# Peptides against a protein of PDB entry 4LZF, part 5

Target 1, 155 residues: chain A of PDB entry 4LZF
Amino acid sequence: GGRLVVFPNGTRKELSADGQTVKVMFFNGDVKHTMPDQRVIYYYAEAQTTHITYPDGMEVLQFPNNQTEKHFPDGRKEITFPDQTVKTLHPDGREESVLTDGTIIQLNPDGSKVIQFNTGQREIHTADFKRREYPDGTVKTVYSDGRQETQYPTG

## One batch from the design tools (peptide; aimed at target 1 T11)

Design b1_p14_2_s1 (made by RFdiffusion4, then SolubleMPNN; from b1_p14_2 with A1S A9L A12E)
Fold by OpenDDE base, seed 2:
Structure b1_p14_2_s1 (fold): chain B 155 residues (1-155), chain A 14 residues (1-14)
Amino acid sequence: as target 1 above (155 residues)
Amino acid sequence: SAAAAAAALAAELA
């Protein structure tokens, strides 16, 4: 059978019969699970936060406000906000946010920004202009010098 | 983004 070790400080350690699962219940309320798949699940009682570490370097954080963060071994991070917006931070500095309405916001390392609206419109922000692309093919550009240009669809 | 930092894990005994 399993084993239970009770330490003088109040920490308790449970070992499964097969030894593949270890649960440590710390005196402060924290909990550590070591699983057969070698993931380690930390629960921080005071913060009410769960932190899972995987042997490949993946980490998952679950916060009490329902925010979840995934930290990938390649340096990418994926944040699911309480409102269910998903933000991906790429190692190259690119950021992408997917809103619940389907809008996608991309922030590029060069400072440019692209918004793909759920309406099919697209907006591009650069140092030189702001451009709105419409589903019908119309393109409106406002240049940094204040000039405006409209390109009408062809066809 | 900002997120709350996890608390330090209590020391595990052997």
Scores: peptide ipSAE 0.053, ipTM 0.718, DockQ to the pose 0.031
OpenDDE base, seeds 1, 3, 4, 5: peptide ipSAE 0.048, 0.050, 0.047, 0.048; ipTM 0.719, 0.721, 0.713, 0.719

Design b1_p14_2_s2 (made by RFdiffusion4, then SolubleMPNN)
Amino acid sequence: AAAAAAAAAAAALA
Fold by OpenDDE base, seed 5:
Structure b1_p14_2_s2 (fold): chain B 155 residues (1-155), chain A 14 residues (backbone only)
Amino acid sequence: as target 1 above (155 residues)
Amino acid sequence: not in this file (backbone only, 14 residues)
């Protein structure tokens, strides 16, 4: 059968009969599960946060506000916000947010920003200009010096 | 087997 160990500090340790599952219930209310698949599930009672660590180095944080964060072994982070927006932070400094309406916002390491709207319009922000591209091929550019240019579609 | 200590929670800023 399984084993229960009760420590003098109030921590409790439950071991499954097969030895594949270990549950530690800490004196502060935190819980640690070591699972047969080698994932470790930490529950932090005060923060009401679940932290899962995987043997490949993947980490998953689940916050009480329904936010989820994935920390990939390559240094990439993926945040799913309560509104279901997904933000990816890349190790090179690039960020991408995908909104539930299909809008994509990209922040590039050079400081440029690209917004792909769900309407099919695209907006590009650089140090030199802000540009709006329309589905019909019209392009409007506002340069940092105040100059404005409209490029009309051909055809 | 010794008693284990609880770890502090880590939170990332988003």
Scores: peptide ipSAE 0.036, ipTM 0.719, DockQ to the pose 0.025
OpenDDE base, seeds 1, 2, 3, 4: peptide ipSAE 0.031, 0.031, 0.035, 0.034; ipTM 0.696, 0.694, 0.722, 0.720

Design b1_p14_2_s3 (made by RFdiffusion4, then SolubleMPNN; from b1_p14_2, 4 letters changed)
Fold by OpenDDE base, seed 3:
Structure b1_p14_2_s3 (fold): chain B 155 residues (1-155), chain A 14 residues (1-14)
Amino acid sequence: as target 1 above (155 residues)
Amino acid sequence: DEAAAAAAALAELA
């Protein structure tokens, strides 16, 4: 059968009969679950935050504001914000945000930024210019010196 | 020993 240990400080430890599931309920309200699949689930009662660690090195944080963070073994991080925007942080320093409307914002390690709008327009930001590309082939560039150029589609 | 294990688990959360 299962086993329950109650400590003088109020902490409780519950073990399954097979010993594969362990639940520790701390006197402060924190909880630690060790599961048969080797994941460990920490619940921090004061912060109302859940932290799951997996045997492959994956970690998942769940915050009370409905934000979720995934920390991958390769160093990549994926943040799902309360508004359901998904931001990916890559090990090379590149960041990519996907908005709920389908807009993609990319921050590159070289400092450039690319916005792919859901309308098919694209905006490129570099040290030298900001450029807007339109679906019809029109390209508008504003250079850092204030010069502006419009390239019209051929035809 | 079980008390020590529980204390260690608490330390991981602290």
Scores: peptide ipSAE 0.049, ipTM 0.777, DockQ to the pose 0.047
OpenDDE base, seeds 1, 2, 4, 5: peptide ipSAE 0.041, 0.046, 0.046, 0.027; ipTM 0.742, 0.762, 0.771, 0.661

Design b1_p14_2_s4 (made by RFdiffusion4, then SolubleMPNN; from b1_p14_2, 10 letters changed)
Fold by OpenDDE base, seed 4:
Structure b1_p14_2_s4 (fold): chain B 155 residues (1-155), chain A 14 residues (1-14)
Amino acid sequence: as target 1 above (155 residues)
Amino acid sequence: EEEEEAEELAEELA
């Protein structure tokens, strides 16, 4: 059958009959599950946070505010915020946020920013300017010195 | 931070 081990500090360890599942209930209320698929599910009782580690190096954090973080083996991170915005952090320092309205915000390692609006407009931010590109081919640039330029699709 | 299992005197319940 299954086994229960009780430690002097109040920690409890439950082993399945097949030995494939282990559940540790710590004295502080934390819970650790080791699953047959070698996934480890750790629950932090005080933080009400679940941390799942996979044998391939994937990690998943689930926070009590419904935020979820995925840490991929390639070093990429994906954060799903409570508002359902999804932010991807790339190992090269690029960040991409996808908003619920379909707006995409890209941050580049050089500090430049690109916003793709759901309207088909695009905004580019650099150290020197902000540029708005319109679907008709109009481009408006506001330079850091306050100068403005408008380029029309006909040149 | 993950807590560690105590390795000392354990009572096994069969």
Scores: peptide ipSAE 0.037, ipTM 0.676, DockQ to the pose 0.149
OpenDDE base, seeds 1, 2, 3, 5: peptide ipSAE 0.032, 0.032, 0.031, 0.031; ipTM 0.581, 0.594, 0.650, 0.581

## One batch from the design tools (peptide; aimed at target 1 F27 N28 H51)

Design b1_p15_1 (made by RFdiffusion4)
Pose (drawn by RFdiffusion4):
Formats: structure tokens, C-alpha cells, sequence
Structure b1_p15_1 (pose): chain A 155 residues (1-155), chain P 15 residues (1-15)
């Protein structure tokens, strides 16, 4: 029916009957679970943080302020903030934010960006211009040289 | 031997 082992230093280990699941309760209050599928779940008592390592290389951190960070094997990093904004950092430097109100912000490493407002408007920033596109078909642009342009709807 | 706790990563400490 399983075993409990208590070490001189105060660390406790609990093994399942099949030995597939191991739980370690460290003297400092940290808790580690090793699962049959080799996931490792580590709880940091003082920091109140959980770190989960998956066999496929994915790592997940859960912070006590309810922030979650997911690290994908390829280097992508996805942060869920407490407000539930989801921000994805790509290794090439691109950043994408999907806010709960529906706004999407895409930031390129060269500094250019596309903003998709929940209102249906779209904003593009480049080295040459800032542009705003409207649902009615209107396009407004401000160029680096200071000129401003309005493209009216066909209708 | 008794297992030792894993050290807290610096990025968690900074958080």
C-alpha cells in the first residue's frame, strides 16, 4: 500500500504502491510531486509559487498573484496576467498581446506595430507613417515628413 | 540520502 520515509533532516517521502508517484515534503515546506508520466510539480512554500516541468520540455510557473507563465520548448513565452491579458513573446522579439476587451497589439522587433482595437479600427505604425483604418472604409495617414492624408470611402 | 529542496530560481525571487 505504499511507503512513507522520514529522513534525519526532516524531509519526508511518500511512495505510491506501484512506486509510480513520489511525493517529497522537504523540511522547509516545499513539496515536490513526480508523476508516472514524469511531470514534475514543485511547490515553493515561502514564495508560494508552483513550477511544473513537462516531459516535452514545456515549463509552467504559477505565481501567487495568479500570474501564469508558460515556456514552450521552442523558446516562446506566454504570460497570463491577473487581468487575463495574454502576452506572447517570440524568441525573434515579436510580441503579441490579446487583451480581454478584444484589443490585439502586435509588436515587431524593428519597432513596427499593428493594433487591432476592439472598436473595429486598425492602426499600423511603420518607419514611414502612422495609419488608422476605420470600419466605414476611411483611411487616415500621417507621414514622417508631416503630411496628412485622408482616403475617403468609395461610398 | 535525504533529498534537499531545490533552490529558488532568481527570476522567481525577483518576481
Amino acid sequence: as target 1 above (155 residues)
Amino acid sequence: PAPEPRPLPQHIADF
Fold by OpenDDE base, seed 5:
Structure b1_p15_1 (fold): chain B 155 residues (1-155), chain A 15 residues (1-15)
Amino acid sequence: as target 1 above (155 residues)
Amino acid sequence: PAPEPRPLPQHIADF
């Protein structure tokens, strides 16, 4: 049959008969489940947070405010915020936020920012300028020195 | 030895 171990500090450990499922109930209220598929489900009682770790290195954190964070084995991290914005942190330092209206905001390692609006317009921010690209091919640039330039569509 | 609970988790980002 299964086994129950009670430790002097108040922590309890339950093992299934086959040993494939282990439940640790810590003295502080935390709970750790080790499952047959080798995933580990840890519940932080004080933080009311669930942390799942997978044998391939993936991790999922579920916070009580409805934020979910996924840590991928390749180093990528994906955050789903309570407002359902999804932010991806790439291993190369690039960050992407996808807003609920379809707008995409990219922060690049070189410090530049690209906003892809749901209207089809795109805005590029660099140290030297802000540039707005319009669907018709018009491009408006405001340079850091205050100069403005409009490039009209060709063809 | 008795298992010990983990330190509290932290958010990757707030925004």
Scores: peptide ipSAE 0.278, ipTM 0.810, DockQ to the pose 0.569
OpenDDE base, seeds 1, 2, 3, 4: peptide ipSAE 0.269, 0.265, 0.270, 0.273; ipTM 0.802, 0.801, 0.802, 0.806

Design b1_p15_1_s1 (made by RFdiffusion4, then SolubleMPNN; from b1_p15_1, 8 letters changed)
Fold by OpenDDE base, seed 4:
Structure b1_p15_1_s1 (fold): chain B 155 residues (1-155), chain A 15 residues (1-15)
Amino acid sequence: as target 1 above (155 residues)
Amino acid sequence: AAPQARPIPQEVLAF
């Protein structure tokens, strides 16, 4: 049969008869399940958060506010916020946010920012300027010193 | 010997 181990601090460990499932019930209410497929499901009782760890290194965090975070083996993180915005954090420091309206916001390791609007307009932010690119080829630049420049389409 | 409970994870914030 299965086994139950009770520790002095109140933590309990249940082992299945086949030894393939382990359930740890911590004194603080946390629960840790080790499954036959080697997936580890940890429930944080106070935070009401579920953390799943897969044998390939994938991790999934599920928060009570409906935020979900995926931590990929390659170091990439994908966060789905409660408002359904999806943010990807890359190992090189690059960040990409996809808004529900289709707008894409990219933050680059050098500090620059690129916004691709659903209208086809693009906005580039650097230390020296903010630039808006329009679908017709018009480019408007506002420099850090307050100067403004418009470049008209070549067509 | 006794299993250790984990520290509580923190959410990534959007700014």
Scores: peptide ipSAE 0.262, ipTM 0.838, DockQ to the pose 0.500
OpenDDE base, seeds 1, 2, 3, 5: peptide ipSAE 0.252, 0.240, 0.249, 0.245; ipTM 0.833, 0.824, 0.830, 0.828

Design b1_p15_1_s2 (made by RFdiffusion4, then SolubleMPNN; from b1_p15_1, 9 letters changed)
Fold by OpenDDE base, seed 1:
Structure b1_p15_1_s2 (fold): chain B 155 residues (1-155), chain A 15 residues (1-15)
Amino acid sequence: as target 1 above (155 residues)
Amino acid sequence: AAPQAEPIPEEIKAF
């Protein structure tokens, strides 16, 4: 069977029968789970934050405000905000936000911005222009010099 | 020896 060790300082260590699951309940209220899949789940009681580490280097932070952060081994970060917006930060500096309404906002390293609206419209912002693409195929471009161009859909 | 609690990482403290 499993075993429970109680230390003089009040820390408790529970081991599964197979020894592959270990739960440490520290005297300060922290809890550490080591799982059979080698995932480590650490709960910081004072911070009310859960930190999960995976053998492949993946990390997950769960904050008390319901924000979740995933730190991928490749350096990518994915933040799920309390409002359920998901923001991805790429190692190259690209950022992508997915809003709860399905709108996608992309910030590119070159400073360009792309918004894919839930209406099917797309807006592209560059140093030289703003461009709106409509579901019917119409494209409207406003250039930085004030020139405007409309490209009409092909029937 | 008794397991020791980990210090709170700075990234978590900063939140």
Scores: peptide ipSAE 0.364, ipTM 0.903, DockQ to the pose 0.897
OpenDDE base, seeds 2, 3, 4, 5: peptide ipSAE 0.286, 0.288, 0.288, 0.301; ipTM 0.826, 0.828, 0.825, 0.834

Design b1_p15_1_s3 (made by RFdiffusion4, then SolubleMPNN; from b1_p15_1, 6 letters changed)
Fold by OpenDDE base, seed 1:
Structure b1_p15_1_s3 (fold): chain B 155 residues (1-155), chain A 15 residues (1-15)
Amino acid sequence: as target 1 above (155 residues)
Amino acid sequence: MAPLPEPIPQHILEF
C-alpha cells in the first residue's frame, strides 16, 4: 500500500501504492513530485516557481509572473512572456520573437534582422542596407552609403 | 538520510 514517511526535519514523503508517484513535501515548503511518466515537478516555495524536468532532458519553468520557459534538449529555449510574446533562442545565436499581432522578428548571428509584419510587409536589416518588401512585390532598399533603390513588380 | 530541498538554480531566474 501507499505510505507516508515523516522525517525528523519535518520533510514528508508520500509514496503511492503502485510506487509510481512520489511526493516530497520539504520543510521549507518546496514540493517535489516524481510522476509515472518520469517527469519531475519541483515547486520552489520561496521563488513560487515550478520546474519540470523530463526524461528526454526537456525542462519547463513556470514563473509567478506567468512567464514560461521551455529548455529543449538541443539547447533551444522558448520563452513565453506574460504578454504572450514567444521568443525562441537557438543554439547558433539566432533569436526569433513572435508578437501577439503576428509580427515575427528574427535576429541572426551575423547581426542581420528580419521583420515580418502582420501586414505582409517584410523588412531586412543588414550591415549594407535596409530593405522593405511590400505585398505587391515592390522592394525599397536604402543602402548604407545613402543610395536608394526601388524595384517594382513585374507584370 | 532525510531528503533536502534543492537550491534555487541560477538558470531559473526570470529575465
Scores: peptide ipSAE 0.202, ipTM 0.738, DockQ to the pose 0.776
OpenDDE base, seeds 2, 3, 4, 5: peptide ipSAE 0.037, 0.094, 0.035, 0.037; ipTM 0.627, 0.824, 0.623, 0.633

Design b1_p15_1_s4 (made by RFdiffusion4, then SolubleMPNN; from b1_p15_1, 9 letters changed)
Fold by OpenDDE base, seed 1:
Structure b1_p15_1_s4 (fold): chain B 155 residues (1-155), chain A 15 residues (1-15)
Amino acid sequence: as target 1 above (155 residues)
Amino acid sequence: EAPQADPIPEEILAF
């Protein structure tokens, strides 16, 4: 069977029978789980935050407000907000947000913005123009100089 | 000896 060690300071260490799972319950209320898959789950009691670290360098933070952050080894961050919006921050500076209605918002390092609406319409914002693409293939462009262009679908 | 609790990471304190 497993074993439980209780230290004089009140910290407890529980080991599974196979020794592959270790649970430490610290006197301050923190809890540390070392799992067979080598992930470490640490709960900080004062912050009410769970921090999971993986052997590959991935980290997951679970905050008390229901925000979750994933920190990938490549430097990418994925934030799930309390409203369930998911925002991805890329190392190159690109940001992508997926809204709960399915809308996708992309902010590019060059300052351009792309919105993929849940209706199938897409809007592209650049320094030179705003462009709306419609599901039927119509494309409307408004250039920064005030010129407007409509491209009609072929077919 | 008793295991020691980890300090709260700065990124968590800053939240």
Scores: peptide ipSAE 0.393, ipTM 0.912, DockQ to the pose 0.879
OpenDDE base, seeds 2, 3, 4, 5: peptide ipSAE 0.391, 0.389, 0.391, 0.389; ipTM 0.911, 0.911, 0.911, 0.911

Design b1_p15_2 (made by RFdiffusion4)
Pose (drawn by RFdiffusion4):
Structure b1_p15_2 (pose): chain A 155 residues (1-155), chain P 15 residues (1-15)
Amino acid sequence: as target 1 above (155 residues)
Amino acid sequence: EEPRPYPAEWDESIA
């Protein structure tokens, strides 16, 4: 029916009957679970933070302010902030934010960006211009040279 | 058995 082992230093280990699951309760209050599928779940007592390592290389952090950070094996990093904005950082430097109101912000490493407002408008920023596109078909552009352009709807 | 240390630099990424 399993075993409990208590070490001189105060660390406790609990093994399941099949030995597949191991729980370690460290003297400092940290808790580690090793699961049969080799997931490792580590709880940091003082920092109140959980770190989960998956066998496929994925790592997940859960911070006490309810922020979650996911690290994918390829280098992608996904952050869920407490407000539930999801921000994805790519290794090439692109950043994408999907806010709960529906706004999407795409930032390129060269500094250009596309903003998709929940209102249906779209804004593009490049080295040459800033552009706003409207649901009615109107396009407004401000160029680096200071000129401003309005493209009216066909209708 | 000793506990694994907490990476304090993780705090820098917290909102």
Fold by OpenDDE base, seed 4:
Structure b1_p15_2 (fold): chain B 155 residues (1-155), chain A 15 residues (1-15)
Amino acid sequence: as target 1 above (155 residues)
Amino acid sequence: EEPRPYPAEWDESIA
């Protein structure tokens, strides 16, 4: 069968009979699982945080407040907040948040922001203006100097 | 070899 190794410091190591699964229960309460698929699941007892590492470089963090973070091998990070908002951080600096109501907020590396509302409206924020685009094609712009402009749809 | 716990580095979220 499997094997159990008990170390002098109180750490316990359990090995499955096939050797494919290893469970280490550390003296401090931490737990490390090495799985047949080579993922490593580490539980930090004090922080109550789970850290999963995959052989391809993928990492998953699960925090006690129910926030989860996925760190992809390509450098992308996906954060699921406790409120179930999902935020994606791209390697190029772009950030995208998807709210539970379907609203999408995009922060661009140049500092601009785009909000796509669930109503179909879109708002664009730049250093020079805020612009609201409506489904009918109407566009309202408020410039940084306070000037306002409305563009009406064609057709 | 006696396994050692990982250092506690994941207490704070990146966001």
Scores: peptide ipSAE 0.251, ipTM 0.772, DockQ to the pose 0.419
OpenDDE base, seeds 1, 2, 3, 5: peptide ipSAE 0.249, 0.245, 0.249, 0.250; ipTM 0.764, 0.767, 0.769, 0.769

Design b1_p15_2_s1 (made by RFdiffusion4, then SolubleMPNN; from b1_p15_2, 11 letters changed)
Fold by OpenDDE base, seed 1:
Structure b1_p15_2_s1 (fold): chain B 155 residues (1-155), chain A 15 residues (1-15)
Amino acid sequence: as target 1 above (155 residues)
Amino acid sequence: MEAEPFDESLLDSVA
């Protein structure tokens, strides 16, 4: 059968019968679960934050404001905000946000920005211009010097 | 943001 150890400080340790699951309930309210799949689930009582560590190096943080962060072994981070916007931070400095309306915003390490609107329009921002691409094939460019150019769809 | 795990030294030494 399972085992329960109660420490003098009030911490409790529960062991499953097979020994594959360990639950530690610390006297401060923190809880640590070691699971058969080697996942470690730590709950910080004061912060009301859950931290899951996977054996492959993946980490998941769940905050009381409903924000979730995934830290991938390759250094990528994925943040799901309370409003359900998902932001991905890449190790190379690239950032991508997916809004709930389907809009995708990409920030590139070179400083350029790309917005893919849910309407099918796409906007590219560089140091030299802003360019709007329309679903019909029209492309409008506004250069930093104020010059404008329109490229019409090919017939 | 992250927090440091609680000290488990007592657990390791006692049981």
Scores: peptide ipSAE 0.055, ipTM 0.708, DockQ to the pose 0.081
OpenDDE base, seeds 2, 3, 4, 5: peptide ipSAE 0.043, 0.052, 0.040, 0.030; ipTM 0.625, 0.702, 0.688, 0.655

Design b1_p15_2_s2 (made by RFdiffusion4, then SolubleMPNN; from b1_p15_2, 11 letters changed)
Fold by OpenDDE base, seed 4:
Structure b1_p15_2_s2 (fold): chain B 155 residues (1-155), chain A 15 residues (1-15)
Amino acid sequence: as target 1 above (155 residues)
Amino acid sequence: LEAEPFDESLLKSLA
């Protein structure tokens, strides 16, 4: 059978019979699970937050507001917001948000922004202009000085 | 042996 260790401070440690699972229930309500797959699950009772660490360096944070963050070993982070927007932060500084309607918002390291709308339209933001590209090939540019230009599709 | 709760300061740094 398993084992139960009770510490003087009230913390309880449960060990499975096979020794593959360890559950520590701290006196303050925090919980630590060591699982057979070697992931460690930390639960902070007061914050109601779960922090999972994997042996390969992967980390997962689960917040009480339904936000989830994944920290990948390569330095990439993926945030699922309560509204179900998924934001990926890349090690090179690039950020990509995928909205529930399929719109993709890309923030580039150079400060430019690209919005790929679910309609097929694309909007590019730079220091000098905002540009809207349409599926038919039309391109509308609004420059920072207020000028506007339209390029019509060829053919 | 672990008898003491985790330090929540780590959580703050990660959040």
Scores: peptide ipSAE 0.083, ipTM 0.711, DockQ to the pose 0.313
OpenDDE base, seeds 1, 2, 3, 5: peptide ipSAE 0.082, 0.080, 0.037, 0.079; ipTM 0.706, 0.703, 0.660, 0.707

Design b1_p15_2_s3 (made by RFdiffusion4, then SolubleMPNN; from b1_p15_2, 11 letters changed)
Fold by OpenDDE base, seed 3:
Structure b1_p15_2_s3 (fold): chain B 155 residues (1-155), chain A 15 residues (1-15)
Amino acid sequence: as target 1 above (155 residues)
Amino acid sequence: MEAEPFDESLLDSLA
């Protein structure tokens, strides 16, 4: 069978019968699980936060406000916000947000911004212009100097 | 937002 050790300071350690699972309940309320697959699940009682570490370097944080963060070994981060928006931070500095309505917002390292609307329209923001592309092929551009241009589909 | 780990040396001392 399993084993339970109770220490004088109030910390408790539970060992599974096969020794593959270890649960430590610290006197401060924190809990550490070491699993057979070598993942470690740490619960911070005061912050009410769960931190999972994987042997490949992957980390998952779960916060009390329902936000979840994944930290990938390659430096990429993926944040799921409480409203279920998913934001990806890439190692090259690119950021992408996927909204629940299907809208995708991309921030590029050069400072440009691209919005892909759920309607199929696309908007591009640069230092020089804002451009709206429509599914029918129409393109409207507003330049920073105030000029406007409309290009109509040819097909 | 990330919390600092609790002192893992406690676990090591109890091992």
Scores: peptide ipSAE 0.047, ipTM 0.704, DockQ to the pose 0.087
OpenDDE base, seeds 1, 2, 4, 5: peptide ipSAE 0.037, 0.043, 0.042, 0.035; ipTM 0.695, 0.635, 0.696, 0.673

Design b1_p15_2_s4 (made by RFdiffusion4, then SolubleMPNN; from b1_p15_2, 12 letters changed)
Fold by OpenDDE base, seed 5:
Structure b1_p15_2_s4 (fold): chain B 155 residues (1-155), chain A 15 residues (1-15)
Amino acid sequence: as target 1 above (155 residues)
Amino acid sequence: MEAEPFDESLLDTVA
């Protein structure tokens, strides 16, 4: 059957009958669940944060402010902010933010920035220029030297 | 953000 172990310091350990689930309730209020699928769910009482670790190396953090972070085995991180913006940090240094209005902001390792607006327009920022691409094919470029150029749709 | 793990090595033996 199941077991309950009580430690002198007040920590309690519950073992399921099959031994597949272990729940440790630490004296400080933290809770650690080891599940049959080998994931570990740790609750930090003071921080009110849940940290789940998976056998494949995946980690999920849930914070009391409604922020969630996923740490993928490949090094990618995905942060869902309280406002529901999702930011992905890629191992290659690229960062992508998806805003609730559908706008996508990409920061590239070379320092360039790409904004995909929900209107279908796209803006590209480099050290040399800012370029706005319109759905109709028009492209407007403002160069760092102040020069401006407009390219009209072809066809 | 990240949280520092509780030091589980501080666990006492069974009472």
Scores: peptide ipSAE 0.055, ipTM 0.702, DockQ to the pose 0.082
OpenDDE base, seeds 1, 2, 3, 4: peptide ipSAE 0.050, 0.043, 0.045, 0.040; ipTM 0.696, 0.606, 0.694, 0.665

## One batch from the design tools (peptide; aimed at target 1 Y42 Y44)

Design b1_p16_1 (made by RFdiffusion4)
Pose (drawn by RFdiffusion4):
Structure b1_p16_1 (pose): chain A 155 residues (1-155), chain P 16 residues (1-16)
Amino acid sequence: as target 1 above (155 residues)
Amino acid sequence: PTTPPNKTHDPDPTDP
């Protein structure tokens, strides 16, 4: 029916009957679970933070302010902030934010960006211009040289 | 938030 082992230093270890699951309760209050599928779940008592390592290379952190950070094996990092905005950082420097109101912000490493407002408008920023596109088909652009352009809808 | 040092790769204690 399993075992409990208590070490002189105060660390406790609980093994399942099949030995597949191991739980370690460290003297400092940290808790580690090793699962049969080799997931490792670590709880940091003082920091009140959970770190989960998956066998496929994925790592997940849960912070006490309810922020979650996911690290994918390829280097992608996905953050869910407490407000539930999801921000994805790519290793090439691209950033994408999907806010709960529906706004999407895409930032390129060269500094250009595309913003998709929940209102249906779209904004593009490049080295040459800032552009706003409207649901009615109107396009408004401000160029680096200061000129401003309005492209009216066909209708 | 501050990321704590990673300890998920630390070995489990050896049984006596």
Fold by OpenDDE base, seed 1:
Structure b1_p16_1 (fold): chain B 155 residues (1-155), chain A 16 residues (1-16)
Amino acid sequence: as target 1 above (155 residues)
Amino acid sequence: PTTPPNKTHDPDPTDP
């Protein structure tokens, strides 16, 4: 059978009969589950936050506002916001946001920005210009000096 | 959301 250990401080430790699952209920209300797959599920009672650690180094944070964060072993982070926007932070400093409407926003380490609109339009922001690419092949560029250029599709 | 605090230390494996 399973085993329950009650510590003097009020912490409780429950061991499954097979010994593969351990549940620790800390005196402060925190709860730690060690699972057969070696993931550790930690619940912070005060913060109402769940922190899952995986044996491969993956970490998952679940916040009470429904935000979730995945911390990948390679240093990448993926944040799912309460509005279901997904933001990926890459180790190289690149950031990508996918909005619920399908718009993708990329922030590059060089400071450039690319927006892929759900309409098929693409906007590129650099230090020198803003460029809008249209699905028909039209490209409009507004340079930092105020010059504007329109390139029309071939055809 | 802020980073959670430190995890509570595991209890001593020694039974009471």
Scores: peptide ipSAE 0.159, ipTM 0.753, DockQ to the pose 0.500
OpenDDE base, seeds 2, 3, 4, 5: peptide ipSAE 0.116, 0.154, 0.159, 0.155; ipTM 0.704, 0.745, 0.752, 0.746

